# Ledger of designs, part 13: peptides against a protein of PDB entry 4N78

Target 1, 186 residues: chain A of PDB entry 4N78
Amino acid sequence: HFQVICRLLGYQGIAVVMEELLKVVKSLLQGTILQYVKTLMEVMPKICRLPRHEYGSPGILEFFHHQLKDIVEYAELKTVCFQNLREVGNAILFCLLIEQSLSLEEVCDLLHAAPFQNILPRVHVKEGERLDAKMKRLESKYAPLHLVPLIERLGTPQQIAIAREGDLLTKERLCCGLSMFEVILT
Target 2, 155 residues: chain B of PDB entry 4N78
Amino acid sequence: MAELQMLLEEEIPGGRRALFDSYTNLERVADYCENNYIQSADKQRALEETKAYTTQSLASVAYLINTLANNVLQMLDIQASQLRRMESSINHISQTVDIHKEKVARREIGILTTNKNTSRTHKIIAPANLERPVRYIRKPIDYTILDDIGHGVKW

## One batch from the design tools (peptide; aimed at target 1 R173 C176, target 2 G110)

Design b1_p11_5 (made by RFdiffusion4)
Pose (drawn by RFdiffusion4):
Structure b1_p11_5 (pose): chain A 186 residues (1-186), chain B 155 residues (1-155), chain P 11 residues (1-11)
Amino acid sequence: as target 1 above (186 residues)
Amino acid sequence: as target 2 above (155 residues)
Amino acid sequence: SNPFLSTFNPD
């Protein structure tokens, strides 16, 4: 699903959705969640020690039951507090997962562009062979596929300018050195 | 474009009217051969001149049509090339717009991004100078090696 | 070193 969502939205669609999810998280954190946090913070026990081991685990469970009774009995703890938090969590997970799908989408695009952009994988080296001397030979094999230099050789200035721009857009992807989840959290 | 204007404004309309002139001039020439036969004292001579005019009328109508047909074809060939150049230009404009729309989309998501500081190194990196193997040499106990440390006491 | 990616420049 996320894979399809990435393809259909593109960069502009994904960006707007992320910007809008930030507005939703802001609306919830500064809204209903904040209201209920302030309310439950008063229902909270002003102080609450952690009992020594001596008391034993059954007496510690009893002690936490009494100290947190008002939290345990709060009627809207699930239907509101947990619900709102779940929505915020899902919004964060969407941003993370959608960025991962985009990364996969970009890397595949780049793999198909490599033959037309003079990007060769490492070649096997037998005895008496140097990669330096061999990689250059392989580059000659795929020389007819190097798109930008071919157009600069036979193309019109208009075709050349358009090729340079398209070549730039093809080689520059987010997965080459950029990320978003960090900015989302910040 | 100059050859097209010449075809559209003069040579086609002109060669076309020259055909209409043939329409009117031939009906005159048909009457003249009938009149020249009637006035003629020599019926055989007047027939041979009618035949001459018939053959000439045929050669003329075939020439006028051929000339006009070549012009119409040249016009269509030129117009076909115009559409070929125009499509090429429209395609470049289209590619240009597509590049622009993409730049706008990437600018929009670029706001939500930062550098991912990732690097690549080796599993093990040996030091530039390996530790020299130090030979063992026996030396006596010396109770004076600490005399210069702090407030020593020499003996 | 980080690559420079001009198409994702917000400026």

Design b1_p11_5_s1 (made by RFdiffusion4, then SolubleMPNN; from b1_p11_5, 7 letters changed)
Fold by OpenDDE base, seed 4:
Structure b1_p11_5_s1 (fold): chain B 186 residues (1-186), chain C 155 residues (1-155), chain A 11 residues (1-11)
Amino acid sequence: as target 1 above (186 residues)
Amino acid sequence: as target 2 above (155 residues)
Amino acid sequence: PVPVLPMFDPS
């Protein structure tokens, strides 16, 4: 589904969706969640000593549950704050999945474009074949497919310009060095 | 452009008119030949004259048709060339627009991106010295060490 | 005068 979404939206559509999601996340974080966090900080016990380990895990849990009883029972925290946190989490996951899907599409595009851009695949050398000979053979095989040089030789100046720009756009993909997810986490 | 205009406005219409006029003239020639044959005392001569007129008329019509056809073909070739040029122009514009749209889209999404921290995977500097593949002396795994532990059937 | 069609010049 995410692959289809990425294909349908393209870079522009993805950008728009991501921007809107970021706005929503920002609004949630700076608004409701921040308010609840501030409230929680105010009601948090000032002194919460670590109970002695001798009480065991259940005793320790009960102790913390008792200390945080008022916080845990805060109905608005459960209904609104946790829901907003879930929304933020879902938005983050959505962004991650979109980025992953986009990266896959970009990789596929790069792979498909590679023969036309003088990018040779890593040759798996079978035992007994000379790597150099195989590489030369591949170079010779794909040499006629190099689009930019071909157009530079046969095309009009306008076509050459378009081909170069297209080639550049094809090579410069987000997956090569850019991450959206890191920005979202920031 | 001037050639196409001449073909469209003068040569092809002129050829069509000439062909139409030839049709009317053929009827007159036929009438003449018929009357000439009836009135002539020498029927053989009249027949030969009719044959000559028929041959001439056929040749003339064939010439007119051929000329017209060639003009039409030339017109079509010029138009086809013009269409190809227009197609090329449209394609250029379309591609330019697409590239522009893509650039805009990339700028928009680029604002939402940061450089991937390429974890400097320590360039395993492949030691420039092709260390001679240390002959992996496959030490034969002496499985005899395991003979004491397992139910190894001493063959 | 018999109206003569323009003669095909095979030239």
Scores: peptide ipSAE 0.075, ipTM 0.635, DockQ to the pose 0.005
OpenDDE base, seeds 1, 2, 3, 5: peptide ipSAE 0.066, 0.038, 0.075, 0.039; ipTM 0.616, 0.623, 0.617, 0.630

Design b1_p11_5_s2 (made by RFdiffusion4, then SolubleMPNN; from b1_p11_5, 6 letters changed)
Fold by OpenDDE base, seed 4:
Structure b1_p11_5_s2 (fold): chain B 186 residues (1-186), chain C 155 residues (1-155), chain A 11 residues (1-11)
Amino acid sequence: as target 1 above (186 residues)
Amino acid sequence: as target 2 above (155 residues)
Amino acid sequence: SVPVLPMFDPN
C-alpha cells in the first residue's frame, strides 16, 4: 500500500503529506504533550531514590508504580496524552514507511536507468571467467544504450539540454544521501 | 508553407477540375467516334481512329490521375512533416514542464531531508581474539506487541 | 474539332 501511495503522490505529494504530518506532530508536541509533561514534572516526586538492585526488576517496577501511582492513574494522561503520543508514533511510523517505500522506488528507478547512464551492474564472476572480459562485454552491450551521449550526437540543443537535466534528476535521488526520517526525529 | 498552400488551393483542386472536365470531354469524344463510324464509308479507318482516340483518352486520364495522386501524396508528406515538427515541439514543452515540476517537487521534499549520517561503523576493532561471534540470535522482534498500540496496518 | 484531352507527356 505504501508503494502505491508513493507512486501516486510522487515527490510533491509525499512532500505535502510529510509537511502536514510534521505540522500535526509539532502541534501535538508543543501543545498537549508539552502541557502534560510540564504538569507531570510538577507532580513528580522530588525524591525518587533508586531502589536497591536487590529487589529485582519486579520489585523496582512496583516501587516506581507506587511512587507514580497518582500520575499513572491520572485519567487525562491515559486518555489524551497517551493517545497523542500514539498519534505521534503513528505519524513517525507512517513517515518511516513512506521513506522506505520511496527509497525502494528510487532504487528501482536507479536500477532501471543504470543501463542508460553507463552504470554497469555488479558482475557476478562465475568461476573461470575473466572479470575484465565480462566487464568489457557488458560495456559493449550497453554502450548503445547510453542515452545522454546518444542524444548529444543526434539530438537538437534543446533535446540535449533536456536529456542532461533528466539524467541529472535521475541520478540525484534521496536514497543516495538524504533522509527525511532524521528530520522528523529532530 | 507556400508549397503546401499551392497544393491545397491550386494544384489539387485544379487537378480535380481537370479530371471532371475530362469526363465531359470523354463523352464528347465517344459521341464523335460513334458518329464518325456511322457516317464513314471506310469503317476500318473509322475504327482505327476510334482506337487512337480511346488510347489517347486513356493516357490523358491516367496522366491526370497520376498527377493528382502525386500532388496529394506530396501534400500528405508535407503535412506529416509539419505534424512531426509540431509533435517535437509539444514533446519539448511537455518535457520541460515535467522537469520543472520535478525540480519543484524535489526542492519541496528536499526541505524535509537531511544528509544521511553515514554512521561510521565504528570498526568495532574486534579484539584480535576471535571471540566467536556470539550468534546474536536475532530473536524475531515480535512486532505483534505493537499491534495493540497503533492501528495495525493490516498488510 | 474533337476536343482533345491534354496529351500525356511521358517526359
Scores: peptide ipSAE 0.086, ipTM 0.599, DockQ to the pose 0.005
OpenDDE base, seeds 1, 2, 3, 5: peptide ipSAE 0.077, 0.054, 0.084, 0.048; ipTM 0.581, 0.581, 0.578, 0.591

Design b1_p11_5_s3 (made by RFdiffusion4, then SolubleMPNN; from b1_p11_5, 7 letters changed)
Fold by OpenDDE base, seed 4:
Structure b1_p11_5_s3 (fold): chain B 186 residues (1-186), chain C 155 residues (1-155), chain A 11 residues (1-11)
Amino acid sequence: as target 1 above (186 residues)
Amino acid sequence: as target 2 above (155 residues)
Amino acid sequence: PVPVLPMFDPN
C-alpha cells in the first residue's frame, strides 16, 4: 500500500503529506505533550533509585510501575497524552514507511535507468571467464543504449538539454544520500 | 507555407474542376464520334478517328487524375511534416514543463531531508553504583494541576 | 470544333 501511495503522490505529494505530518507532530509535541510532560516532571518522585539488576526485568518493571502507579493511572494522561504520543508514533512510522517505499521506488528507477546511463551491472564471473572480457562484452552490448550520448549525436539542442536534465534528475535521488526520517526525529 | 496554400487553394481545386470539366467534354466527344460515324461515308476512317479520340481522352483523364493525386499527396506530405514539427514542439514544451515540475517537487521534498548519518550504536553503559533503595514515602499526588491542560488553557 | 481534352504530355 505504501508503494502505491508513493507512486500516486510522487515527490510533490509526499512532500505535502510529510509537511502536514510534521506540523501535526510539532503541534502535538509543543502543545499537549509538552504540557503534560512538564506537569509530570513536577509530580515525579524526587528520588527514584534504580533497583538492583538482580531482581530481573519483570521485578524492575513492577518496581517502577509501583512507583509510578498514581501517575500511570491518571485518566487524562492515559486518554489524552498517551493518545497523542501514539499519534506521534504513528506519524513517525508512517513517515518511515513512506521513506522506505520511496527509496525502493528510487532504487528500482535507478536500476531501470542504469543501462541507459552507462552504468554497468555488477558482473558475476563464472569459473573460466575473464572479467575483462565479460565487462567489454557488456559495455559493447549496452553502448547503443546510452541515451545522453545518443541524443547529443542525433538530437536537436532542445532535445539534448532535456535529455541532460532528465539524466541528472534520474541520477539524483534521495536514496543516494538523503533521509527524511532524520529530519522528522529532529 | 506558400506551397501548401497554393496546393489547397489553387492546384487541387483547379484539378478537381478540370476533372469535372473533362467529364462533360467526354460526353461531347462521344456525341461527336457517334455523329461523325453516322454521317461519314468512310466508316473505317470514322472508326479510326473515334479510336484516336478515345485514346486521347483516356490519356488526358489519366493525366488529370495523376496530377491531382500527386498534388494531394504532396499536400498531405507537407501537412504531415507540419504536424510532426508541431508535435515535436509540443513534446519539448511538455517535457520542459515536466522537468520543471519535477525540480520544484524535488526542492520541496529536499527541504525535508538531511544527509544520512551512519548510526553509531551507543553502548548502553550500566551505571556502576547501584544506589541502595531509599524507602519511598507515597504522598498522594494532586492531579488537579492537570485539569486545565486538557482544554488548552494557557496559564 | 471538337472539344479536345488537354493532351497528356508524357514529357
Scores: peptide ipSAE 0.075, ipTM 0.635, DockQ to the pose 0.005
OpenDDE base, seeds 1, 2, 3, 5: peptide ipSAE 0.061, 0.040, 0.073, 0.042; ipTM 0.619, 0.628, 0.623, 0.633; seed 1 fails the geometry check

Design b1_p11_5_s4 (made by RFdiffusion4, then SolubleMPNN; from b1_p11_5, 6 letters changed)
Fold by OpenDDE base, seed 1:
Structure b1_p11_5_s4 (fold): chain B 186 residues (1-186), chain C 155 residues (1-155), chain A 11 residues (1-11)
Amino acid sequence: as target 1 above (186 residues)
Amino acid sequence: as target 2 above (155 residues)
Amino acid sequence: STPVLPMFDPN
């Protein structure tokens, strides 16, 4: 379904969605979550030392439960704060999945365009074949498909300009060197 | 343009008028042949004259129709050529607009991106077009990205 | 007057 979304929205649509999600996440983080974190920091015991190991696991748990009683009993934390955190998490996951899907689509586009852009596939050399000979054969096979050189030879100046721009746009993809998710995480 | 205009305004209407006039003239020829045959003492001569007029009339009409048809065909060819030129122009504009839209879209999404941590081996090539965000780094297309993307995701 | 139709001119 994310693949379909990526195909339908395109770069512009994805950008809009991502921007809006980032705004929502920022709003949640700077607003309600920040307030809850500040409140939690205020109610946190000033001195919370590790209890003595002699108390055992139940005693240690009870100790921390007692020290954090006010936090555990804070009903708004369980409802509003955790819901907001879930929303943030969902937004992040959504962004990740969109980016992954977009990257796959971009790679597919690159693969489809490769024969037209003088990009040769990885050659599997069978036993007894020279890599160089096979590469030359492939080059010769795909040479007629090189679109930009063909248009440069036969096309009008306008067609050449469009072909070059199109070629550039085809080669320049986000997956080649850019990450949206890394920006979201920073 | 001048040739098309001449065809539309002069040659084709002229040909149509000529055909219409030929209809009237054919009626006159028929009447003449009929009367000539009735009044002539030499019926054989009158018949030969009628045959001659019939052949001439048929040839004349055929010529007029052929000329008109050729002019119409020529007109249609010129119009078809004009349409092809218009189509080419529209396609060029459409492609230009699409490229522009794509550039805008890429700028928008580019604001939301940062450079991937690339291994030192990849040459950072600055985008040739100054209008593009400097953030776009051209790397050799690494198709190995397919190996790392989609693990565990149900497609 | 003999009616005259335009003659075929192949040229």
Scores: peptide ipSAE 0.060, ipTM 0.597, DockQ to the pose 0.005
OpenDDE base, seeds 2, 3, 4, 5: peptide ipSAE 0.039, 0.044, 0.049, 0.041; ipTM 0.587, 0.582, 0.602, 0.601

Design b1_p11_6 (made by RFdiffusion4)
Pose (drawn by RFdiffusion4):
Formats: sequence, structure tokens, C-alpha cells
Structure b1_p11_6 (pose): chain A 186 residues (1-186), chain B 155 residues (1-155), chain P 11 residues (1-11)
Amino acid sequence: as target 1 above (186 residues)
Amino acid sequence: as target 2 above (155 residues)
Amino acid sequence: PPSLSTFQPPP
């Protein structure tokens, strides 16, 4: 699903969805969640020690039950507090997962562009062979496929300018050195 | 464009009217052959001049049509090439617009991004100078090696 | 880090 969502939305669609999800998270954190956090913070026990080991685990469980009774019995703890938090969590997961799908989408695009952009994989080296001497030979084999230099040789100035812009857009992808989940959290 | 204007404004309309002139002039020439036969004292001579005019009328109508047909074809060939150049220009405009829309989309998502500081190195990196193997040499105990450390006491 | 100009935000 995420793979399809990435393809259909594109960069502009993904961007606006992320911007809108930030507004939703902001609305919830500074809204209903904040109201309930302030309310439950008062219902909270003002102080709460962690009992020594001596007291045993069954006595510690009893102690936490009494000290946190008002939290355990709070009627809207699930239907509101947990619900709102789940929405914020899902919004964060969407941003993370959608970026991962976008990364996969970009890397595949780059793999198909490599033949037209003079990008060769490492070649096997036998005895008496140097990659330096061989990679250059392989580059000659795929020389007719190098798009920008061919158009600069036979193309019109208009075709050349358009080729340079398209070539730039094809080789520059977010997965080459950019990320978003960090900015989302910040 | 100059050849097209010449075809559209003069040569086609002109060659076309020259055809209409043939329409009117041939009906006169048909009457003249009938009159020149009637006045003719020599019926055989007047028939041979009618035949001459018939053959000349045929050669003329075929020539006028051929000339006009070549002009119409040249006009269509030129217009076909105009559409060829126009499509090429429209395609470039389209490609340019597509590049622009993409730049706008990438600028929009670029706000939500930062550098991912990732690097590549080796599993093991040996030091520039490996540790020299130091030979063992016996030396006596020396109770004076600490005399210069702190407030020593020499003996 | 590589310079990716198409993803640079406008000033």
C-alpha cells in the first residue's frame, strides 16, 4: 500500500501529507492530550517512592495499586488518552514508513538510470588485469549509451538544455543524502 | 513561409483562373471551328484546322491541370512540415513545463529534509607505523631512577 | 555530504 501511495502522490503529495500530519500531531499534543495530561498530573500521587526489595514483590504490587488507584480507575483513560496517543503514534509511523517506501522507489529509479548516466558496477578481475585498465574499457562499450554527451554532440541547444535539467533531476534523489524522519521529530 | 504565401495568394488562385479562362476560351474556339467550317471554301482544310485546334485544346487543358496539381501538392507538403516543426516545439515546451513542476515538488519536500551523515570505511584500519619489536636487555636494579621525580634523595 | 540542489529550500 505504501508503495502505491508513494507513486501516486509523488514528492509534492508526500510533502503536503507530512506537513498536514504535523498539524494533526500539533493539534492533538497542544489540544486534547495536553488537557488530559494536565488533568491526570493532578490525579497523580504527588510523591511515590520505589519500595525496597525487602517489602517483596507482592507487597510492591499492592503499594502501586493503591498509589495509582485514581489512574487505574480513570474512566476516559482508554477511550480518550490512549486513543489520542495511538493517532499520534500512527501519524509518526506513517511518516517513517512512507519515507522508506520512497527510498526504495528512488533507488530502483536510479538503478535503471545508471546505464544512461555512465554508472558501471564493479567488474571481475582475472590475472594480468587491472580494474583501472578494464573499467575504462567497459566505459567505452557503454559510451553510446551515455545520454548527455550524445545530445551535446548531435542535439540542438534547446535539446541540450532540456537534457541537462532532466539528467540532474534523474540523478538527484533523496536517498542519495537526505532524510525526513529526523526533521519530523525535531 | 514565403513559398506558402506565393502558393496561397497568387500561383494557385492564378493557375486556377487560368483554368477558368480555358473554360470560356474553349467554348469560343468551339464556335470558331464551326463558323470557320461554315465559311470555309475548303471543307477538308477547315476540318484539319479543327483537328489542330482539338489537339491543341487537349494539350492545353492537361498542362493547366498538371501545373495546378503540382502547386496544390507543394502546398500540402509545406503544411505537413509546419505541423512537424510545431509538434517539436510543443514537445519542448511540454518537457520544460514538466521540469518546472518537478522542481516545485522537490522544493516543497526539501523543506522536510536534512543531511543524513552516513560514511563508508574499512572493517580494520592498521596504524601507519606498526609497533617495533623491542629486544630484552638485562639491567640491574637501580634505586636512583625516581631521584628526579618530586623531592628526590640522592645517596 | 553531497550537494543536492533540486531539494534545496528557497530562501

Design b1_p11_6_s1 (made by RFdiffusion4, then SolubleMPNN; from b1_p11_6, 4 letters changed)
Fold by OpenDDE base, seed 4:
Structure b1_p11_6_s1 (fold): chain B 186 residues (1-186), chain C 155 residues (1-155), chain A 11 residues (1-11)
Amino acid sequence: as target 1 above (186 residues)
Amino acid sequence: as target 2 above (155 residues)
Amino acid sequence: SPVLPTFEPPP
């Protein structure tokens, strides 16, 4: 489903959705959640020392659950604050899944474009085959498919310009070095 | 352009008119041959004359049809070439628009991106000194402070 | 005699 959404929305649609989600998350964090956190900080037990490590992670967790039991059981916290936190969590998950799906689509596009962009696949050299010979064979096989050089030879100046721009756009993908998710976490 | 116009406006219509005129002329020739055969004392000569007219008529019609057909084919070739040029132009415009749209979209999404930071796993250094469990005195938590924040709906 | 157009071979 997320792949279909990514395909349908494209970069622009994804950007719009992400921006709106960020606004919603920001609104939730700066509004209701912040207020609850401030209130919770005020009512937090002043003396909450780390239990001995000897109790293990479960024991420590139980200790904190016990110390915070009354706070956790507070109805407003469950209904409003936790719900808002769930919404934030869902938004984050949605963004993550969109980014993952987009990355997959981009990788697929890169793989499909690779033969046309003089990008040779990593050749698994079987025992006994010379890597150099195999690479030369692959280069020879894909040389006629190099789109930009082909258009540079046969195309009009306008076509060449478009081909170069298209090639650049094809190569420059988010998955190569950019992440949206990290921005959301900040 | 001029050639296509000549074909459409002059050559092809002219060829069609020529065929029509040829049709009417053939009818006259047929009538002549029929009457000539009936009236002629030398039937063999009349027959040979009819054969000659028939051959000539067939040749003339064949020529007219061939000329017209060639003109139509030429017209179609020119039109096909024009369509290809138009298609190329449309494709160029379409590609330009698509590239522009993509650039705009990428700028928009780019604002929402940052460089992938290799998550330095901050090793949570467990504090080495296990502080002795101090007896925790539970102070009663006053939850009335939360009354101002929540709508109090117990689901 | 009806005059038929002369067959000119295509150039």
Scores: peptide ipSAE 0.038, ipTM 0.612, DockQ to the pose 0.005
OpenDDE base, seeds 1, 2, 3, 5: peptide ipSAE 0.026, 0.027, 0.029, 0.028; ipTM 0.594, 0.600, 0.592, 0.606; seed 1 fails the geometry check

Design b1_p11_6_s2 (made by RFdiffusion4, then SolubleMPNN; from b1_p11_6, 5 letters changed)
Fold by OpenDDE base, seed 1:
Structure b1_p11_6_s2 (fold): chain B 186 residues (1-186), chain C 155 residues (1-155), chain A 11 residues (1-11)
Amino acid sequence: as target 1 above (186 residues)
Amino acid sequence: as target 2 above (155 residues)
Amino acid sequence: SPKLPMFEPPP
């Protein structure tokens, strides 16, 4: 599904969606979640000493339950805050999945473009074959497919310009060095 | 343009008119030949004259049709060439627009990206057999072009 | 005699 979304939206559509999601996340974090965190910090017992180990696990649990009773009883926390956190989580996951899907699409595009851009596949040398000879053969095989040099030789100045720009756009992909998700996490 | 205009406005209409006039003339020639054959005391001479007129008429019509056909074909070729040029222009514009749109889109998404800390993968000391590094000339995607975008367009 | 235009063959 995310792959289809990436294909349909393209870079611009993805950017728009990501921007809107970031706005929503920011709004949730700075608004409702922040308010709840502040409220929780106010209600949190100032001195939560580790209960003595002597009380055993049930006693410790009861102690913490008692200390956090006001927090646990804060019904709004359970409903609104957790829902907002879930929304934030979903948004983050969505962004991650979109980026992953986009990266896959970009890699596929790069792979498909490689024969046209003088990028040779890694040659598996079988035993007894000289790597150099095989590479030379591959180079010769794919040489006619080098689009930019071909257009530079045969094309009009306008076509050459378009080809160069297209080549550049094809080579420059986010997956080569950019991360959207890292921006979201900072 | 001038050649196409001449073909459309002068040569082809002129050829059509000539062909029509030829039709009228052929009827006259036919009537003449018929009457001449009936009235002539020398039927053989009249027949030879009719044959001559028939041959001439056929040659004339064939010439007119051929000329007209060639002019029409030439007209169509010129028009086809014009259409091809228009198509090429449209394609160029379309490609330019698409590239521009893509650049804009990439700028927009680029604002949402940061450089991946490529962990300095320790130089795996590739063993000395310099397999000709497939020079992935990783031309460093000069992401600097995207760096200039990061300075906040003051919206 | 109706003057049929003598089509001179193109030179």
Scores: peptide ipSAE 0.033, ipTM 0.630, DockQ to the pose 0.005
OpenDDE base, seeds 2, 3, 4, 5: peptide ipSAE 0.029, 0.032, 0.028, 0.029; ipTM 0.630, 0.619, 0.641, 0.623

Design b1_p11_6_s3 (made by RFdiffusion4, then SolubleMPNN; from b1_p11_6, 5 letters changed)
Fold by OpenDDE base, seed 1:
Structure b1_p11_6_s3 (fold): chain B 186 residues (1-186), chain C 155 residues (1-155), chain A 11 residues (1-11)
Amino acid sequence: as target 1 above (186 residues)
Amino acid sequence: as target 2 above (155 residues)
Amino acid sequence: SPKLPVFEPPP
């Protein structure tokens, strides 16, 4: 599904969606969640001393339950705050999945473009074959497919310009060095 | 343009008119030949004259048709060439627009990206066999060009 | 005689 979304939206559509999601996340974090966190910090017992280990696990749990009773019983926390956190989480996951899907699409595009851009696949040398001979054979095989040099030789100046720009755009992909998700996490 | 215009406005209509006039003339010639044959005391001579007129008429019509056909073909060739040129122009514009749209899209999404911390992958000790570095001239995609664009959008 | 268009054979 995310792959289809990436294909349909393209870079621009994805950018728009991600920007809007980031705005929503920011709004949620700076608004409701921040408010709840501040409230929780105010209500948090100042002295949460680690209960003495002597009380055993049940006693410690009961102690923390008692100390946090007001927080746990805060109905608005369970309903509104956790819902907002879920929304934030979903948004983050959505962005992650979109980026992953986009990266896969970009890699596929790069792979498909490679024969046309003088990028040769890694040759698996079988036993007894010279790597150099195989590489030369591959180079010779794919030489006619090198689009930019071909157009530079046969094309009009306009076609050459378009081909070069297209080649550049094909080579410059986000997956080569850019991360959207890292920006979201910062 | 001038040649096409001449074909459309002068040569082809002129050829059509000539052919139509030829039709009228052929009818007159036929009537003449018929009457001449009936009235002539020398039927053999009249027949030979009719044969001559028939041959001439056929040749004339064939010429007119051939000329007209050639002009029409020439017209069509010129039009086809014009269409091809238009198509080429449209394609060029379309490609330019697409590239522009893609650049805009990439700028937009680029604002949402940061450089991946290339974890210094430990120097994988390249095994001694220098596999000819497939010069992946990874020309470092100077993504710095995208960095400079991010400063200017005062939103 | 009706003036038939003169078939000028192409050169």
Scores: peptide ipSAE 0.068, ipTM 0.605, DockQ to the pose 0.005
OpenDDE base, seeds 2, 3, 4, 5: peptide ipSAE 0.033, 0.040, 0.059, 0.038; ipTM 0.602, 0.594, 0.612, 0.604; seed 2 fails the geometry check

Design b1_p11_6_s4 (made by RFdiffusion4, then SolubleMPNN; from b1_p11_6, 5 letters changed)
Fold by OpenDDE base, seed 1:
Structure b1_p11_6_s4 (fold): chain B 186 residues (1-186), chain C 155 residues (1-155), chain A 11 residues (1-11)
Amino acid sequence: as target 1 above (186 residues)
Amino acid sequence: as target 2 above (155 residues)
Amino acid sequence: SPVLPMFEPPP
């Protein structure tokens, strides 16, 4: 599904969606979640002493339950705060999945463009074949497919310019050096 | 442009007029041949004359039709060439617009991105031998980094 | 005699 979304939206559509999601996340974090965190900090007991180890695990749990009773009983925390946190989580996951899908699409595009851009596939050298000889054969095989040199030789100045720009756009992909998800996490 | 204009305004209309005039002339020739054959005491001579006029008439009409047809074909070829040039121009504009749109889109999404901390891929120690023109073997962009990302979510 | 224009083939 995300692959289809990426194909349909393109870079511009993805950018718009991501920007809107970031706005929503920011709004949730700075608004309701922040307020709940502040409220929780106010309700938290100032002195939460570690219960004595003698109470065992159940006693320690009961102790913390008692200390946090006011927090647990805060009904708004369970409903609104958790819903907002879920929304934030869903937004983050959505961004991650879009980025992953976009990256896959970009890689596929790069792979498809590679023969036309003088990018040779990794050659599996079979036993007994010289790597250099195989590379030379591949270079010779794909040499006629090099689009930019071909257009530079046969094309008009305008066609050459477009071909160079197109080649550059094809080579420069987000997956090569950029991450959206890292920005979202910051 | 001048050649196309001459074809459209002078040669083709002129050829059509000539063909029309030939029709009128052929009718006169036919009438002449008929009357000449009826009135002539030497029917054999009249027949030979009629044959000569018939051959000439067929040749003249064939020439007029051929000339007109060639002019029309030439006109169509010029127009086809003009259309091809227009198509090329439109394609160029379209491609330019598409490239521009793509650049804008990339700028927009680029604002939402940060540089990946490229783990210092170990400097592939280029072997020191200076002399051979280092054919910039473009190190294949190792897309294997993406192999690990794609395997999981067949959803 | 009706003068059919002799289309002389261009040289």
Scores: peptide ipSAE 0.031, ipTM 0.639, DockQ to the pose 0.005
OpenDDE base, seeds 2, 3, 4, 5: peptide ipSAE 0.024, 0.029, 0.028, 0.028; ipTM 0.619, 0.607, 0.649, 0.627; seed 5 fails the geometry check

